# Designs tried in a protein design run: peptides against a protein of PDB entry 6RGO. Part 132

Target 1, 392 residues: chain A of PDB entry 6RGO
Amino acid sequence: MALKLLGFNQDATCFSVISSNKGVTIYNCDPFGKCFELEKSTSNDEELDFLVEMLFSTSLIAVVDKTIGASKRKKLKIVNTKRKATICELTFPHEIMDVIMNRKIICVVLKSDQIFVYDISCMKLLRTIDVRGEKLKSTSKFRNSEAVGDIGVRVSLSTDNNSILCYSSYSKSDKENAPLNDIVVFDALKCIQINVLPAVHQSNIVCIACSPDGMLMATASEKGTIIRVFKTIDTENDEPILVNEFRRGSRPSRISEMKFNHDNTLLACVGESDTIHIFALPVTTTEADANEDDTLQQSSHSLSSSINGLQYISKGLANRFGKIIVSKIPTQSQQRHVAYIKIPENAKYRIGFPKDTTNTIHICGEDGNYLVYSIPRNEVGPCTLVKSNTFD

## One batch from the design tools (peptide; made by RFdiffusion4, then SolubleMPNN)

Design b2_p9_8_s4 (from b2_p9_8, 4 letters changed)
Fold by OpenDDE base, seed 1:
Structure b2_p9_8_s4 (fold): chain B 392 residues (1-392), chain A 9 residues (1-9)
Amino acid sequence: as target 1 above (392 residues)
Amino acid sequence: EKYEDIKIS
């Protein structure tokens, strides 16, 4: 049967899939099993397409049926899974491209490059962000909407209550075809812009991950060869702080998803390649915890020597044309993965980090495999398979 | 632009 993966929830306790014969199914990870099903509304052999965002392990899901007609693609349903009841229905002027949420906020991304920000408790609209309108204020030129194929606004939201929203925006360019290669950091609760990171890649941004606490973000472009990690809020001399630059590979390959673990020590990426890559982030030892565990320092030194966080102070070379280019970390200082998982070629996988175990990763595939891996701490190498289950 | 309709049940 053709499976389509929708992904993990925020804490990797559940994942959602589309089955062509059944509709949407949600699985619990531990104990493994089916916990919810949304039945197919139509008898037609039409390819099922849905957006489903689950609020942690709660009975709250957001659902968009993309299967039939332009009208359904504009409709968001908030569903109580225990009651099998629609609580709220929202209709938008344009097709819904993405839906993200936490315990406070739900964000809806439209094909019009608009982001609607809601208070989840009452479904009150807090803000409409118009990414095109911001571009127009900066560049005075409309991009013809038809030529924006698979390149849309990308978003990520912190899973905490601070509700830090990172989204891709259009660079200030006199060119009609300005890329979506700026990042805006937005406080979704206060509805204020916190930071702007200009030209973080040379091409359009296709993947963004926000850390659970909203203090870090990872970005990847259409090339998918380099992942950049930035601070979201903190700046140095009013310039963006580049924390890390990771090399996924030398060959171009699309990154479909990135995730931070719960303690911001690991970043995983998955996409069209045969490999899930896991990168180590430098632990910012706050000076306070340095006193007690002197004994474990010796074995961490071998991995920490590769985790020499070259804080390249991004001296944004304002070139003579006022383009702030994020300083590139030299190719020789680009970090590689510390761990990896091999996956079947042409199988789409999704990733999630469980909250309770910072050194495990959950993955699921369109091949019907749900897999739990242990991440090595002291060596660079493959992850170890700990648990496997199958789904249909 | 705004949302077109809201239904709460």
Scores: peptide ipSAE 0.017, ipTM 0.632, DockQ to the pose 0.041
Fold by OpenDDE base, seed 2:
Structure b2_p9_8_s4 (fold): chain B 392 residues (1-392), chain A 9 residues (1-9)
Amino acid sequence: as target 1 above (392 residues)
Amino acid sequence: EKYEDIKIS
């Protein structure tokens, strides 16, 4: 059967798949098994296309049926899986491209480059962000969006209650072809723009991940060779703080998903390549004042010691045109992965980090494999397979 | 149905 992966929920306790014969199935990771099924809306042998976002391990899902006609692709259903009831149905002016949520917020991304921000508790619209409208204030010409290929607004939302929304925006260039290479950081609860990171890549941003706490974001461009990690809120002299620059590879390859683990110590990426890459983030040991209480020196020789990567505070070369270009970290300071998982060529995989085990990663494939890997802490190498299950 | 009945635990 053809499977299409929808991905993991926020804490990797569940994942969602489309089965061509069954419709949408949600699997629980532990114990492994089906926890919900959504039957096909139609008897037609049409290729099923859905968006399904689950709110953690709750009975709340957001569903968009994209299988049939332009009208259904504009409908968001909020479903209680325990009651099998639609609680809310919203219709949008344009096709829904993405839906993300946490315990406070639902964000709906439209093909129009609009982001609708809702309070999840009552489905009240808090804000409509018009990413094109912000561009139009800078560039008078409506581009006929006919060539809206795979390039659109990308979003990521913190899984915490702070509800930090990161989205890609158009660079303020007088060029009609401004890339989606700015990042806006937005407080989705207060509906306030917190930060703007200009020109974080040279090309369109195709993948964004926000950390669970909303303090970090990872970005990748269409090239997918370099991943950049920034602070979301904190700035230094009103300039964006680049925390890390990771090299995924030398060859261009699209990154489809990135995720932080729950303690912001790891960043994983997956995409069109045969390899899931896991990068270590520097643990900012806040020097908690070591009050002298004599409790056991378990020398957690964290790998923090050898990655004294010089914080090249590369002063942004304010280019002669007053745009802060995020200076590239010198290629010598580009960190490689600390761990990896080999996956079948051309297999689409999704990734998730469980909350309780920061050194494990959950992955699932369109090949019908659900896999749990242990991430090595003290060595650079392959992850170890801990658990495997199959699904159909 | 009121959205209030989803115990977002």
Scores: peptide ipSAE 0.028, ipTM 0.725, DockQ to the pose 0.097
Fold by OpenDDE base, seed 4:
Structure b2_p9_8_s4 (fold): chain B 392 residues (1-392), chain A 9 residues (1-9)
Amino acid sequence: as target 1 above (392 residues)
Amino acid sequence: EKYEDIKIS
C-alpha cells in the first residue's frame, strides 16, 4: 500500500501516516502501536492527502483534508482524538499549506503567503502575517501569484512556551523575482517581530528548523548543499550571528526536514538523498563557569610550524541592499556530519528527536519502517540501530 | 484578510 508520511510530533513520541486504504493513522513510538485512526472522508480511490499536526502526546490534533476539492483544502479541523470529535473548524480564503503548533500557538500557513497565528486555548486570531504584503512594501513590484510552484513560505515554531516563530520572507531586491531567502523571527505570543536575517541563502529557503527553546534556527535552500545555523534573537553589531555552517553534500539535493535535538547539541537533516545527516553543534560554553583558575602550568613546547595560510581575499560583493551573509568560514572548513543513517533510495523519511534521550533519533519511512537509532558522540560514523518496527 | 468562518462545537 502507498504510505505517505506526515511526520513526528514535537517530542517524537508519536508519528502520523496516511495509508491509502485507512486514512490517517497515528502511531505511538514507545510502546509501539496505533493510538489513533482517522477514516477517509470518501469511498473514492483518490490519492489521500492530509495535513496532521499533533499537539505532543495529547488528544488534540489539527487536520486538513487536502484530498478532495479546493473547499476542503481551506478547512482546518481541531479534533479531540479521545472523543473522536471536531471541537473547532476554521475556513480560510486560500489553501492551507502547513500547520504548526505548540502548547500556546497554532500557526496556519496559506498558499497566499499568509500566516495566521492563533491562541490555541480559545482559537482567537492573534495576528495575520502577510509575507507578500511585507514584500510589496519593500519591493514596489507585484509578483503574479501564478508562479507559486513548490516554493512557498516556510515556517518553524519553537516547541517551548516562548513560541518563537521563524518564517521565510522575500528579500528586499529590485528583482521582479525576489527569492524567499530572508528569515523573520517573530514572537508569536506578543505578535512582535524580533529579528530579520537578510539573504541567508542565495536561493529560496525550502527548509527551516527552530530549536525547541527557540534560540537557534537552521536553514537550507533549494540547493540543500549547505545548512546554516543562526541565533534567532541575539545579534552582534545589529548583524545576524551565524553559529554554524554545515555541508550536507557537494551535489544538490532537496532537504525536506531538519530537526534539532532537545538540548541543541545535534541537528539532523533528511530529504531526497539516501542519507540522513546528523551534525554536532558547538557547545556554547557560557563564560560563567570558566572561573576555576586551575593553574596547571604544563610547559608543552611551542612548535611554531609556519603554515602559510593563503589569504583568499574573498572579494566581498557588497551588493547595496542585502548584506549577503558571506560565510567567513572557508569552503574547505565547512563542518560535515558527525553521524549518518543510510536509508533506501527514493524512500521518503521523517525524523524526530525524543526529549529524554538526546543521543537517540527516531525515523520513519514510507517503506513502513519505524526505526530508532543511537547517535555516536565520540567518533564520526554510522548510527547504530536500536529498535525497529513495521507499520502499514 | 481573515479566516472566512469559525465553528466551535
Scores: peptide ipSAE 0.017, ipTM 0.622, DockQ to the pose 0.041
Fold by OpenDDE base, seed 3:
Structure b2_p9_8_s4 (fold): chain B 392 residues (1-392), chain A 9 residues (1-9)
Amino acid sequence: as target 1 above (392 residues)
Amino acid sequence: EKYEDIKIS
């Protein structure tokens, strides 16, 4: 049967799949098993297409049926899985492209490049972000929405209560075909723009990940060769907003998903390649002024690979206010993965990081495999398979 | 309506 992966929930305790015969199935990761099934609304052999976002390990899901007709593609259903009941139904002016949530916020992305931000507790609209309208205010003409295929606004939301929303925006270039290569950082609770990162890639951004705490953001372009990690907030200490640049590979390959682990020490990426890549992030020790003298000389050989190479600030990429955001990190200082998982070339995989085990990654494939891997701490190499389950 | 009826699975 054709399986289509929808992905993991925010804490990787569950994942959702589309089965052509059944509709949407949600699996629990531990103990492994089916926890919910949404029956298909149609008897026809039509290819099922859904958006499903689960709120952690709760009975709350957001569902969009994209299978049939332009009208259903505009409807968001909030469903209680235990009651098998629709709690709320919202209709949008345009097709829903994405839905993301945390315990406070639901964001709905439309084909119109609009983001609707809701308070999840009452489904009150807090803000409509018009990414195109912001572009118009910045003198750039519209791309007609019809002519640009799979390239739309990308979003990521912090899983914490701070509810930091990162989204791709159009550059201020006078080109009619301006790329979606800016990032906006937005406080979704306060409805305030925190930051704008201009031209973080040369091409459209196709993947964004926000850290669980909203302090970091990762971006990948259509090329998928370089992943950049940024601070979401400007620190007063003139610290560079660009904290990491990772090389996934030399060959172009689409990245479909990126995830930070719970403690911001790891970034994983998956896509069209035969390899899930896991990168180590430098632990920014916030020097909490804990004065306690305890001289435990644990020789943490901090592989402080001194990022001394950032001194050549090439004057090129000024932000919207003339600040240089992206110095070209010299190709020599591009970090590689610390760990990897080999996957079948033709199987789409999704990734998730469990909360309780910082060195564990959950993956699931359209091949019907749910796999748990241990990530090596002290060596560069393959992840070790710890658990395997199958699903249909 | 508050989502007070959201139970943990």
Scores: peptide ipSAE 0.022, ipTM 0.652, DockQ to the pose 0.095

## One batch from the design tools (peptide; made by RFdiffusion4, then SolubleMPNN)

Design b2_p10_3_s1 (from b2_p10_3, 6 letters changed)
Fold by OpenDDE base, seed 3:
Structure b2_p10_3_s1 (fold): chain B 392 residues (1-392), chain A 10 residues (1-10)
Amino acid sequence: as target 1 above (392 residues)
Amino acid sequence: SLQELLSEKL
């Protein structure tokens, strides 16, 4: 049977798949088993395509039928899985490209480069973000939407109640074909823009991940060779917004998904390559709990010394050209993965981090494998397989 | 309600 992966929920307790014969199936991770099935409404041999977002371990799912020829590509359904009932149906002016949610907010991304932000509790529209309309205000000509295939606005939302939304935006360059290489950081609850990160890559951003707490954001371009990690908010202490730059590989390869773990210590990425990469993030010790005097002189040779080379970008040029956030980190300071998982080249995989175990990763494949790996803490190497299950 | 679903564990 042909399987298509939809992905894990926010806490990696469940994952969703499309089966050509059954429709949408949701699996529980532990204990492993089917927890919900949405039957195929049509007997047609049309290739099924769906968006399905599950809200944690709840009975709430958001569903979009994206099947070719389906008049439903503009319809969002909110479904109660226990009752097998549609609770809410919204119709949009354009095709739905993505849906993301947490306990407070649903964001709906349209093919028109619009983001509709809703209060999930009542499905009230809080904001429409027009990523194109913001570009018009900056005098830059539109890319005609028809000619640009798989490149659209990318979004990520914090899984916490702060509801930090990160999205890709068009560069303010007067070029007709300006790339989607800016990032906007948006408070989805207050409906305010927090930050703008201009030109974070040279090409379009194709993948974004927000940390669970909304304090960090990871980005990858169409090249997928470099992953950048940013602070979402400017700290008063003139600390660099760019906190890390990771090298996934030397060859271009699309990154389809990135995720932070629940404590912001790890970033995983998956895509078209035979390898899931896991990167270690620097633990930002918030100074607050430093009162316990325990003099363990562990020589943390703080890699802090290598960042000091960026001091001499003179204050004078910053005013005219918007914050050059991407100073060229020397290619020598690009960190590699600390851990990896080998996967079949022809199988799409999705990733999730469980809440209760910061050193484990859940993965599932279109090959019908659900796998749990242990991540090494003190060494660079392969992850260890802990549990495996199969699904159809 | 939508609020009830936000509270319903599987």
Scores: peptide ipSAE 0.155, ipTM 0.865, DockQ to the pose 0.858
Fold by OpenDDE base, seed 2:
Structure b2_p10_3_s1 (fold): chain B 392 residues (1-392), chain A 10 residues (1-10)
Amino acid sequence: as target 1 above (392 residues)
Amino acid sequence: SLQELLSEKL
């Protein structure tokens, strides 16, 4: 049967899949098993398409039926999985492209490049962000966006209560075809724009990940060769702080998903390539005030690999049009993966980091494999398979 | 309520 992966929840305790014959199934990771099933409402041999976002290990899911007709693709259902009941139904003016949530906020992304921000507790609309609206002072017609591939607004939300929303925006170029290569950082609770990162890539941003705490964000363009990690809130001289630049590969390949682990020490990426890449982030040693006392001599030779974080003060090359382009870190300073997982060619995989184990990664495939890997700490190499389960 | 669901662990 064809499986379609929907992804992991925020803490990688569950994942959701579409089965062509069964509908939506949610699996628990540990103990492994089905925890919820949403039956196919239609007897038709139509290809099932759904958005399903689960709120952590709760009975709350957001569901969009994308299978049949323009009307269903505009409906968000909030479902209690324990009661098998729809609690809330919202209808949007345009097709829903994405839904993200945390314990405070639901964001709904529309095909119109609008982001609707809701208070999850009452489903009150807090903000409508019109990503085109800053550009639409020019009378340009709705281009029939049928022909240009799935280039839309991308979003990521912090999993914490701070509810930092990162979204892709159109660069302020007077060109009709301005790329979605700016990032806006938005406080979704206060409805305030915190930061704007201009031209973080040369082409459209196709993948964004926010850290769980909302302090970091990772971005990838259509090329998928370089991943950039920025601070979300902090700026240096009103310029965006580039923390890391990672090289996924030399060949272009679309990145479909990126995730940080819970302590912001690892960034994983997956996509159209045969390899999940895991990158190490520099541990910001908070100088915990070493209160003097406890003598425990654990000479953990932390190989402080002196990755002298050359703060490349990226003197943004003011391009001839006065815009700061994020300067490329020299290719020599581009970090490679520290770990990897080989996956079958053409298999779509999704990734998740569990909360309790910062050195493990959960992955699931459209091949029906749920896999848990251990990430090596002290060596560059393959991850070790710890657990395997199958689903259908 | 939606608030009750936010408190109900699986």
Scores: peptide ipSAE 0.156, ipTM 0.867, DockQ to the pose 0.833
Fold by OpenDDE base, seed 1:
Structure b2_p10_3_s1 (fold): chain B 392 residues (1-392), chain A 10 residues (1-10)
Amino acid sequence: as target 1 above (392 residues)
Amino acid sequence: SLQELLSEKL
């Protein structure tokens, strides 16, 4: 049967899938098992497509029926899984492209490049962000709406209560085809723009991850060869801070998903390649905890020697045209993965980091595999399979 | 309510 993966929830305690015959199924990770099903409403042999966003381990899900021909692609349903009941239904002027949430905020991304920001507690609209309208204020012509290829506004939201929203925006360019290669950092609660990172890639951004605390963000372009990690809020001399530049590979390959672990020590990426890559982030030693355990310093030196080469805070050179060019980290100082997982070719996988085990990763595939891996701490190498389950 | 669901753990 054709499975389609929707992904993990914020803490990787559950994942959701579409089954062609059943509709949407949600699985619990531990103990492994089916915890919810949304039955198919139509007997038609149409390929099912859904957005499903689950709020942690709660009975709250957001659902969009994206099935072709369905008049429902503009409807967001908030569903109580325990009661199998729709609590709220919102209708939008355009097709829903993405839905993201935390305990405070729901963001709805439309095909019109609009982001609707809601207070989740009452479903009150806080803000409409018009990413195209922001571009128009900078004299850039509309892209004709017909080039609705796989390139649209991308979003990521912090899982904490600070509710830091990162989204892709159009660069200020007199070119008709300005790329979606700027990032805006937005306080979704206060509805204030915090930061703007101009031209973080040369091509359109196709993947964004925000850290759980909202202090870091990772970006990848349509090339998917380089991942950049930035500070979200902090700036140096009003310029964006590039923390890391990772090389996934030399061959172009789309990245479909990236995630930080709970303590911001790891960044994982998955996509069209046969490999999930896991990168180590430099631990910002807050000076306070350096006092106690002198014994753990010896094993960390092997990983830290690769980190010390990244102290080139690449000052963005403002060129004569007022464009902040994020200075490229030299290719020699681009970090590789510290760990990896091999996955079947052409299988789509999703990734999740559990909250309680920072060195564990959950993955699930359209091949019907749910897998738990241990991430090596002190060596560069493959992850170790700890648990496996199957689903249909 | 939505607020009750925000507090319900599975």
Scores: peptide ipSAE 0.217, ipTM 0.876, DockQ to the pose 0.776
Fold by OpenDDE base, seed 5:
Structure b2_p10_3_s1 (fold): chain B 392 residues (1-392), chain A 10 residues (1-10)
Amino acid sequence: as target 1 above (392 residues)
Amino acid sequence: SLQELLSEKL
């Protein structure tokens, strides 16, 4: 049967799939098993498409029926899975492209490049962000919404209560065809823009991940060769702080999903390639004040590889084209993966990091495999398979 | 309420 993956929840305790015969199914990861099913309401042989956003392991889900020909593509349903009941239904002026949530906020992304921010507790609209509205002030021509292919506004929300929203925005270049290569950082609770990271890639951003705490973001362009990690809030001299630049590969390949682990020590990416890549982030050792105490001399030669992160401020010439702040991190300073998982090339996979095991990754495939891998700590190499389950 | 559902685990 054709499976379509929807993804993991925020803590990788559940994942959702579309089964061609059954509709939406939610699986629990541990103990592994089916915990919810939303049956197909229509007997038509139409290809099922849904958005399903879970709220951790709660009975609350957000559902959008995206099936072709359905007038339902503009309707968000908030469903209680235990009662099998719709609690709230919202209708939008445009097709829903994405839905993300945490315990405080629901964000609804429309095909109009609008983001509707709601308080989840009462479904009150807090803000409408018009990502085009900033562009429309500079360029009166609506891009016909039909010519906006697979490139729309991308969003990621912190899983914590701080509710840091990262979204892709159009570059302020006077060009009618400005790329979606800026990032805006937004406090979704206070409805305040915190930061703007201009031109983080040369091409459109197709994938964004926010860290669970909202302090870091990862970005990838349509090329998917380089992943950049930035601080979300902090700036140095009013410039964005680039923490890491990772090389996924030399060949272009779309990244479909990225995730940070719970402690911001790992970043995983998955996409159209045969490989899930896992990158290590530098642990910012807060210099805890080493108070004076005791002398135990054990001479373990910790090879402090002083990674002198020489910030090469390339004084590149001010040519009149919009400052692509591509910090030319020399291609030599691009870190590779520390771990990887091989996956079937023809199977789409999703990734999730469990909260309780920072060195474990959950993956699920459209091949019907749910797999748990252990990430090596001390060696660069393949992850080790710990558990495997199948679903239909 | 939506708040009651936020407390109910699956």
Scores: peptide ipSAE 0.116, ipTM 0.838, DockQ to the pose 0.850

